# Peptides against a protein of PDB entry 4ASU, part 138

Target 1, 270 residues: chain A of PDB entry 4ASU
Amino acid sequence: ATLKDITRRLKSIKNIQKITKSMKMVAAAKYARAERELKPARVYGVGSLALYEKADIKTPEDKKKHLIIGVSSDRGLCGAIHSSVAKQMKSEAANLAAAGKEVKIIGVGDKIRSILHRTHSDQFLVTFKEVGRRPPTFGDASVIALELLNSGYEFDEGSIIFNRFRSVISYKTEEKPIFSLDTISSAESMSIYDDIDADVLRNYQEYSLANIIYYSLKESTTSEQSARMTAMDNASKNASEMIDKLTLTFNRTRQAVITKELIEIISGAA
Target 2, 83 residues: chain B of PDB entry 4ASU
Amino acid sequence: FTFASPTQVFFNSANVRQVDVPTQTGAFGILAAHVPTLQVLRPGLVVVHAEDGTTSKYFVSSGSVTVNADSSVQLLAEEAVTL

## One batch from the design tools (peptide; made by RFdiffusion4, then SolubleMPNN)

Design b2_p17_1_s3 (from b2_p17_1, 6 letters changed)
Fold by OpenDDE base, seed 1:
Structure b2_p17_1_s3 (fold): chain B 270 residues (1-270), chain C 83 residues (1-83), chain A 17 residues (1-17)
Amino acid sequence: as target 1 above (270 residues)
Amino acid sequence: as target 2 above (83 residues)
Amino acid sequence: EKEELLEEEKEIEEKYA
């Protein structure tokens, strides 16, 4: 490669490094906010799941309709955030199908659809777009919950799949249960709550669904921002390494050119 | 006893003497060893009675309250403010 | 001659610096 070629490549990589460094800083700021907002959201979300955990709601085996909600975003450059969710969705869908269940899918974030559209397009009920540009609100979760409940799909049980935040360097893809009103109402374990009327239970189920979705969005957002920060840091480091290598090549090539010119002068050829 | 909104935690696994909640069917007090119940909240006043005798008041919007067999209580409000 | 070579070397180095 000529000195000019090396210089051009160096300039290009340096520009990439500047961009990735800037993106890292932006992701870091968003992560800091997301982490702060996750603290109360986690308490709130875990509280919402407490009933289902403690009541140990069972779905009858004869019930066949299963809903999978995958939670991610529209935005890339965040490592394995989307692929991890999609992978677990695929696995769950395959297992359920093998068990003779009907599976429908909801994607929160366009990336889920982009990954699964070829293999699972017929199973999608709806995809929610415009996720990840702004921090999710409870209002956003309520809209998703309402649309699901009004979709006309009468699922028996389901699961919401999302990345739970563990630390700045770690997340885990998890699954939490979703239950229909009918499933909750018919559960034997709910008999201890016999003072509850049908209207109250319906309202609770709707509210609970929104709560769980909100919780999942907050976990997902925090995980995504941390992963993006890491990805951009790695990209910046890789660029730095390449710059160093190319700089060495440039220096060697320069010295070779100088040596050649000196030899030509000494030999009388130039 | 856990009391939280999506954006704020007021109590996290705390021990309290009594919690008064506004429900759609009426306001009631949750005491120690209260029977399991599930209710939805109406806009109104929540009063938390601590074991030391202190009381705190909150205004809540919609939400839910669950009392489980293990005497754990989850009070979840869409919006809540300290009074 | 040695001084001339050193000057030429310096000029070449400056050209590619």
Scores: peptide ipSAE 0.027, ipTM 0.838, DockQ to the pose 0.009
Fold by OpenDDE base, seed 5:
Structure b2_p17_1_s3 (fold): chain B 270 residues (1-270), chain C 83 residues (1-83), chain A 17 residues (1-17)
Amino acid sequence: as target 1 above (270 residues)
Amino acid sequence: as target 2 above (83 residues)
Amino acid sequence: EKEELLEEEKEIEEKYA
């Protein structure tokens, strides 16, 4: 490599390092906000899931329609955030198919579609784009919930798959159940609940779905920002190491060039 | 008793004496050992009666309330403000 | 990867502009 080539590479890597450092700071700020907002969102979301956990709602085996909702975002550069969700979705879809279930998929965030479109394109009902640019709101979750309910796909049971935030350095891909109105209404375990008006139950389910989606979005966002912060930090460190190596190479190459020029001068003068 | 909005937690697994909630079918009081039920909130006042006799009032926009068999209660409002 | 970084940089610049 010529001195010019090394210099060009150095310049390029230095620019990348600047970008990654900036992105790290942005991710850190977003993470801090997301983590703060996750605290109440988790209480809210876990509260919404409490019914399903306590009632132990079971879907009859003869019910075959299963919906998988994968939750991520449109944005890259966040390590294994998207691939983890996609992997779990694939596994779940395969297991359900093996059990004779019909599987449909909803992707929250374009990255899920990008990963799964080749192998699972026929199973996709809808993909929600423009996820991750702004912190998710309850309104966003409500829109997704409404779209799902209005999609015309009459699922019996579903799974929402998302990354749960554990710590700044850890997340876990998790699955939570979603149930159709019919499944909830017909569940034997729900018999202990007082006579509930059908309209009330419908509205309740709409809230429940929105709540769970909102919760999943908040968990996903926090996990993503944390992962991005880490990824950008690692990228910045790697760039720094490469800069150091290339600088050494540059210095060695420069000395070699100087030596060669000196020899040529000496040889020409002789 | 858990009472939260998407953005704020008011009560988290707290013990309370009574919670009055505005539902679409009417306002009702949730006491200890209330029968399991599901309700949807209408815009209105939530009144939480603490064990110490203190009363807190909240305005909620919409949401859900769940009373479980284990006497746990989840009051989940879309929007809620302290009054 | 470089293209993704450049796109993200643009987004960052647009946000802070």
Scores: peptide ipSAE 0.009, ipTM 0.848, DockQ to the pose 0.070
Fold by OpenDDE base, seed 2:
Structure b2_p17_1_s3 (fold): chain B 270 residues (1-270), chain C 83 residues (1-83), chain A 17 residues (1-17)
Amino acid sequence: as target 1 above (270 residues)
Amino acid sequence: as target 2 above (83 residues)
Amino acid sequence: EKEELLEEEKEIEEKYA
């Protein structure tokens, strides 16, 4: 490579490094906020899931409609955040199909659709876009829940798949159950609960769905920002190493050019 | 007893004597070993009676309350404030 | 001659610096 080529590459990589450093700082700020907001959201969300865990709600075998909700965002450059969710969605969909169930998919965030559109396009009910630019609110979760309930798809049970935050360097893709009103109302395990008005149960289930979606969004957001921060840090380090390497190459090439020109001067004077 | 909103935790797996909640079907008092039930909250006052005799009051908007067979209680409000 | 070569080397270095 010529000195000019090396210089151009150096400039390009230095610019990339500046961008990645800036993105790291932005991700760090968003992560810090997300982590703070996740603490109460986790208590809230886990509390909402307590009924399903304790009641051990089972879907009858004759019921075949299953809904998969994948939760991520619209934004890239966050490592395996989206692919992890999509991978688990694919696995779950395949397992359910093998069991003879009908599977429909909802994507929260455009990245899920981007990954799955070629192989699972016919299974998608809806994709929610404009996810990840701002922290998710309970209002956002309520909108998603309402749209799901009004979608006309009468699922029996479902799975919400999202990345649960563990630490700044770790997340785990998790699955939580979703049940239809009919499944809950007909579940044998619900018989221990006092006579519950049908309207009350319907409203309760709407809150439950919104709660779980909200929780999943908060976990996903925290995981994503943390992963992005790490990814941008790694990118910045890689850029730094490349800059060092190219700088050495530049210096060596410059010395070679100087030597060549000196030889030409000496040889021409001869 | 767990009492939380999406943005704030008031009680997390705490032992309380009694919780009074405003439900759509009327005022509801949750005592120890209350029968399992599900209710939806209406805007109103939540009163938590602690084991030490202290009483705390909260205003809540909409939400849900669950009493499980194991006596665990989840009070989940969309919005809640300490009074 | 050595001094002239050193000056030329310096000029070349400045050109490619």
Scores: peptide ipSAE 0.030, ipTM 0.841, DockQ to the pose 0.009
Fold by OpenDDE base, seed 3:
Structure b2_p17_1_s3 (fold): chain B 270 residues (1-270), chain C 83 residues (1-83), chain A 17 residues (1-17)
Amino acid sequence: as target 1 above (270 residues)
Amino acid sequence: as target 2 above (83 residues)
Amino acid sequence: EKEELLEEEKEIEEKYA
């Protein structure tokens, strides 16, 4: 490589390093906010899931329609955030198919579709885009919930798959159940809940779905920002190492050029 | 007893004496060992009676309330403010 | 001659610095 080539590459990598450092700072700020907002959201979301855990709702085996909701975002450069969700979605879809279930997929965030569109395009009901630019709100979750309920797909049971935040350096892809109104209303374990009006139960389920989606979005966002911060830090470090290596190469090449020119002068070949 | 909105937690696994909630079917008080039930909140006042005798009032917009067989209660409001 | 070579080396180094 010529000195010019090395210099060009150095400039390019330095620019990348500047970008990755900036992105790290942005991700750090978003992470800090997301973590603060996750605290109440987790209490809220876990509270919403309490019924399903305590009631031990089971879907009859003869029910075949299953909905998978994958939660991520539109934005890359966050390590394995999207691939982890997609991997679990694929695994779940395969397991359900092997069990003779009909599987439909909803993607929250464009990255889910980007990963799964080739292999699972026929199973997608809808993909929600414009996720990850701003912090998710309950309104956003409500919109998603409403669209799901109005999709016309009469699922019996579903799974929401998202990254649960553990720490700044750790997340875990998890699955939580979602149930249709019919499944809840027909569940034997629900018999202990006194005379619930059908309208009340419907509204309750609508809130429940929105609550769970909201919770998943908050977990996902926090996980994503932390992962992005780490990814950008790693990228910055890698860029730094590459800059150092290229600088050494540049210096060596420069010395070689100087030596060559000196030899040419001494030999009279110039 | 858990009482939260998406953005704020008021009670987290707390022991309370009574919670009065505004539901679509009417206001009712949740006491210890209340029968399991599911209700939807209407806009109105939530009153929490703590074991120490303190009473706190909240305005909620909508949401859900769950009373489980184990006497755990989840009051989940879309929006809630302290009064 | 050695001094001249050293000067040329410096000039070349300055050119590529």
Scores: peptide ipSAE 0.030, ipTM 0.841, DockQ to the pose 0.009

Design b2_p17_1_s4 (from b2_p17_1, 6 letters changed)
Fold by OpenDDE base, seed 1:
Structure b2_p17_1_s4 (fold): chain B 270 residues (1-270), chain C 83 residues (1-83), chain A 17 residues (1-17)
Amino acid sequence: as target 1 above (270 residues)
Amino acid sequence: as target 2 above (83 residues)
Amino acid sequence: EKEELLKEEEEIREKYS
């Protein structure tokens, strides 16, 4: 390679490094905010799930309609965030199908649709876009919950799949249950709860659904920002290594060129 | 006893004497060893009575309250403010 | 001639510095 070629490559990689460093900083800022907002959201979300855990809601075996909600975002450059969710969705869908269940899918974030469209397009009810630009709000979750409830799909039970934040360097794809009103109302374990009006239970179920969705969004967002920060850091480091390599090559090539020119002068003078 | 909104935690697994909640069916007090129940909140006052006798007041919007068989209580409000 | 050679060497070094 000529000095010119090496210089051009160096310039290109340095520019990439600048961009990835900048993106890292942006991701870091968003992560910090997400992590702060996740703290109360987790308490809130776990609190909402407590009833279903304590009551041990079970779906009758004869019920076949299962809803899978995958939670991610529209935004890339965040490592395996989207593929992890999609992988678990595929696995769950396959298992349910093998068990004779009807499976429908909701994607929160366009990336889920992008990954699963070819193989699971017929199973999709709806995909929610415009996820990831701004931190999710309870209002956002409520909109998703409302649309689900108004979709006309009468699921018996479901699962929401999302990345749970563990640390700045770790997330885990998790699954939490969601239940229809009919499933909750018919559960024997609910009999211990004192005189619950049907309207109260309906309102609770709707509210709970929004809560769980909100929780999942907050976990997902925090995980995503952390993963993006890591990805950009890795990209920056890789660029740095390449810059070092090319710089060495440049220096060697430069010396060779100088030597060659000097030899030519000496040979011509002799 | 857990009391939280989506953006703020007021109590997390705390031990309290009594919690007064505004529900759609009426305001009632949750005492120690209260029977399992599930209610939805109406806008109104929540009063938390601590074991030491102190009381704190909150205004809440919509939400839910659950009392489980193990006496755990989850009070979840869409919006809540300290008074 | 030696001086010219040294001058040329310096010019080459500066060109690629």
Scores: peptide ipSAE 0.029, ipTM 0.838, DockQ to the pose 0.009
Fold by OpenDDE base, seed 4:
Structure b2_p17_1_s4 (fold): chain B 270 residues (1-270), chain C 83 residues (1-83), chain A 17 residues (1-17)
Amino acid sequence: as target 1 above (270 residues)
Amino acid sequence: as target 2 above (83 residues)
Amino acid sequence: EKEELLKEEEEIREKYS
């Protein structure tokens, strides 16, 4: 390689390193905020899921309509955040299909659609875009919940799939259940709950859905930011190593060029 | 007893004597061994009576309250503030 | 997307400067 080639590569990699370092800092800041906001969100969301755990809601096998909600974002460069969710969605969809269920998909974040659209386009109901630039709010979750409820798809049960935050270096793709109003109202396990007004139950389920979506968004966001931070750190380190290697090569090549030039001058060969 | 909003936790798996909640159908008190029920919150006053006799007041907007058979309670407000 | 993130970085830097 010529000095020019090496110099060009060095410049390119240094620029990449600068970008990745900057991106790491952005991710770090967003992560710190997300982690703080996740603490209450988790209590809130887990609290909302408590009913389903305590009541052990079951969907009859004759109920065939299943909704899969994949939660991620529009933002890339965060490792396996999106692919992990998509993988779980594919697995769940396949399992449900094998069980004779009808599967529809909602993507929260454009990346889900990007990954699954080609293979699952007919199953997509809607994709929510503009996710990930700002921290998700309960309002955002409510909008998603409302649009879902107004989609006209009368699912019996569903699965919300998202990355649960474990630590700055770890997340786990998980699934939580969602149930239709009809499924909840008809569940035998709900008999222990005192006579619940139908309107109350409807409203309750609307909140429940919004709560779970909000929770999933907060978990997803925290996981994403931490993963991006890690990915950018790794990229920066890799760039650093390459810079070091190329710098050595540059120095050697430069010396060789200088020596060659000097010899040509002295010998008159050039 | 768990009482939280999306952004704040007031109680997390705490033992309390009584919680008064405002629901769409009316305010009611949740005591120990209350029958399982689901309710939706209306804007109003939540009063938590702690075991030590301390009383705390909160204003909530909307949300839900769940009383489970195991006496666990989840009070989830969309918005809540301490008074 | 990189450009967008860089813009965000600048905003964050300004916020904490």
Scores: peptide ipSAE 0.019, ipTM 0.857, DockQ to the pose 0.118; fails the geometry check
Fold by OpenDDE base, seed 2:
Structure b2_p17_1_s4 (fold): chain B 270 residues (1-270), chain C 83 residues (1-83), chain A 17 residues (1-17)
Amino acid sequence: as target 1 above (270 residues)
Amino acid sequence: as target 2 above (83 residues)
Amino acid sequence: EKEELLKEEEEIREKYS
């Protein structure tokens, strides 16, 4: 490579490093906010799942309709955040299909669709876009819940798949159950909750669905911002190493060029 | 007893004497060993009676309340404020 | 001649500095 080529590459990589550093800082700010907001959201979300954990709700074998909700975002450059969710969705869909279940998919965030569209296009009910630019609100979760409930797809049970935040350097893809109103109302384990008005139960399930979606969004957002921060940090470090390497190459090449020109002058070959 | 909104936690697995909640079917008090039930909240006052005799009041907008067989209670309000 | 070569060397080094 010529000195000009090396210089051009150096300039390019330095610019990339500046961009990645800036992106890291933005991700760090968003992460800090997300982590703060996740604390109460986790208590709220875990609380909303308590019923389903305590009441061992079973779906009859003759019920075949299963809904998978994958939760991520529209935004890239966050490592394996999206692929992890998609991978688990694929696995779950395959297992359910093998068991003779009908599977439909909802994607929260455009990245889910982008990954699964080719192989699972016929199974998608809807994809929610414009996820990840702003922190998710309970209102956002309610909109998603309402859309699902009004979709016309009468699932029996379902799974919501999202990345649970563990630490700034760790997340885990997890699955939580969702149940239809019919399934929960007919579950034997729910018999201890007698004398519940049908309208009350319907409203309760609407809140439950919104609650779990909200929780999943908060976990996903925190995980994503943390992962992006780490990814951008790694990119910045890699750029730094490349800059160092190219700088050394530049210096060596410069010396070689100088030496060559001096030899040509001395030898009269110029 | 857990009482939270999406943005704030008021009680997390706490022991309380009684919780009065405003539900769509009417206000009721949750005591120790209350029968399992599911209810939805209407806008109104939540009153938490602590074991030490202190009473705390909250205003809630909507949400749900669950009383489980194990006596655990989840009060989940969409919005809640301390009074 | 040596002095001229040294001057040329310095000019070349400056060109690539």
Scores: peptide ipSAE 0.029, ipTM 0.840, DockQ to the pose 0.009
Fold by OpenDDE base, seed 5:
Structure b2_p17_1_s4 (fold): chain B 270 residues (1-270), chain C 83 residues (1-83), chain A 17 residues (1-17)
Amino acid sequence: as target 1 above (270 residues)
Amino acid sequence: as target 2 above (83 residues)
Amino acid sequence: EKEELLKEEEEIREKYS
């Protein structure tokens, strides 16, 4: 490589490093906010899931329609955040299909669709785009919940798959159950909750769905920002190492060029 | 007893004497060992009676309340403010 | 400050696109 080529590469990598450093800072700020907002959101979301845990709601085996909601975002450069969700979605879809279930998929975030579209295009009901530019709000979750409930797909049960935040360096892909109104209403374990008005139960289910979606979005966002921060840090470090290596190469090449020029001068003078 | 909104936690697994909640069917008082039930909140006042006799008032917009068989209670409001 | 961060992110994304 010529000195010019090395210089060009150095400039390019330095620019990349600058960008990745900036992205790291942005991700760090977003992570800090997301982590703060996750604290109450987790209490809220876990509280909403308490019914399903306490009541141990089961879906009859004869019910075949299963909905998978994958929660991610539109934004890349966050390590395995999207692929982890997609992987679990694929696994779950395959398991359900093997069990004779009909599987439909909803993607929250364009990245899920991007990964699964080729193999699962026929199973997709809806993909929600424009996810991840701003922190998710309860309003956003409500919109998703409403769209799902109004989609016309009469699922019996479902799974929401998302990355649960553990720490700044760790997340885990989790699955939580989603139940249709009919499934909840017909569940034997719900008998202890007798004399619940049908309208009340419907409204309750709508809130529950929105709550769970909101919770999943908050977990996902926090995990994503943390992962992005780490990814950008790694990219910046890698760029730094490459800059150092190229700088050494530049210096060696420069010395070689100088030596060659000196030899040419000496040989030409002879 | 857990009482939270998406953005704020008021009570987290706390022991309380009584919680009065505004439901679509009217006022509902949750006492210790209340029978399991599900209710939907209407806009109104939530009153929490602590074991120490302290009473706290909140305004909620909407949401849900769950009383489980194990006496755990989840009051989940879309929006809530301390009064 | 939040709006500034969003702008910065968009600028960064545009540079990579």
Scores: peptide ipSAE 0.015, ipTM 0.844, DockQ to the pose 0.128; fails the geometry check

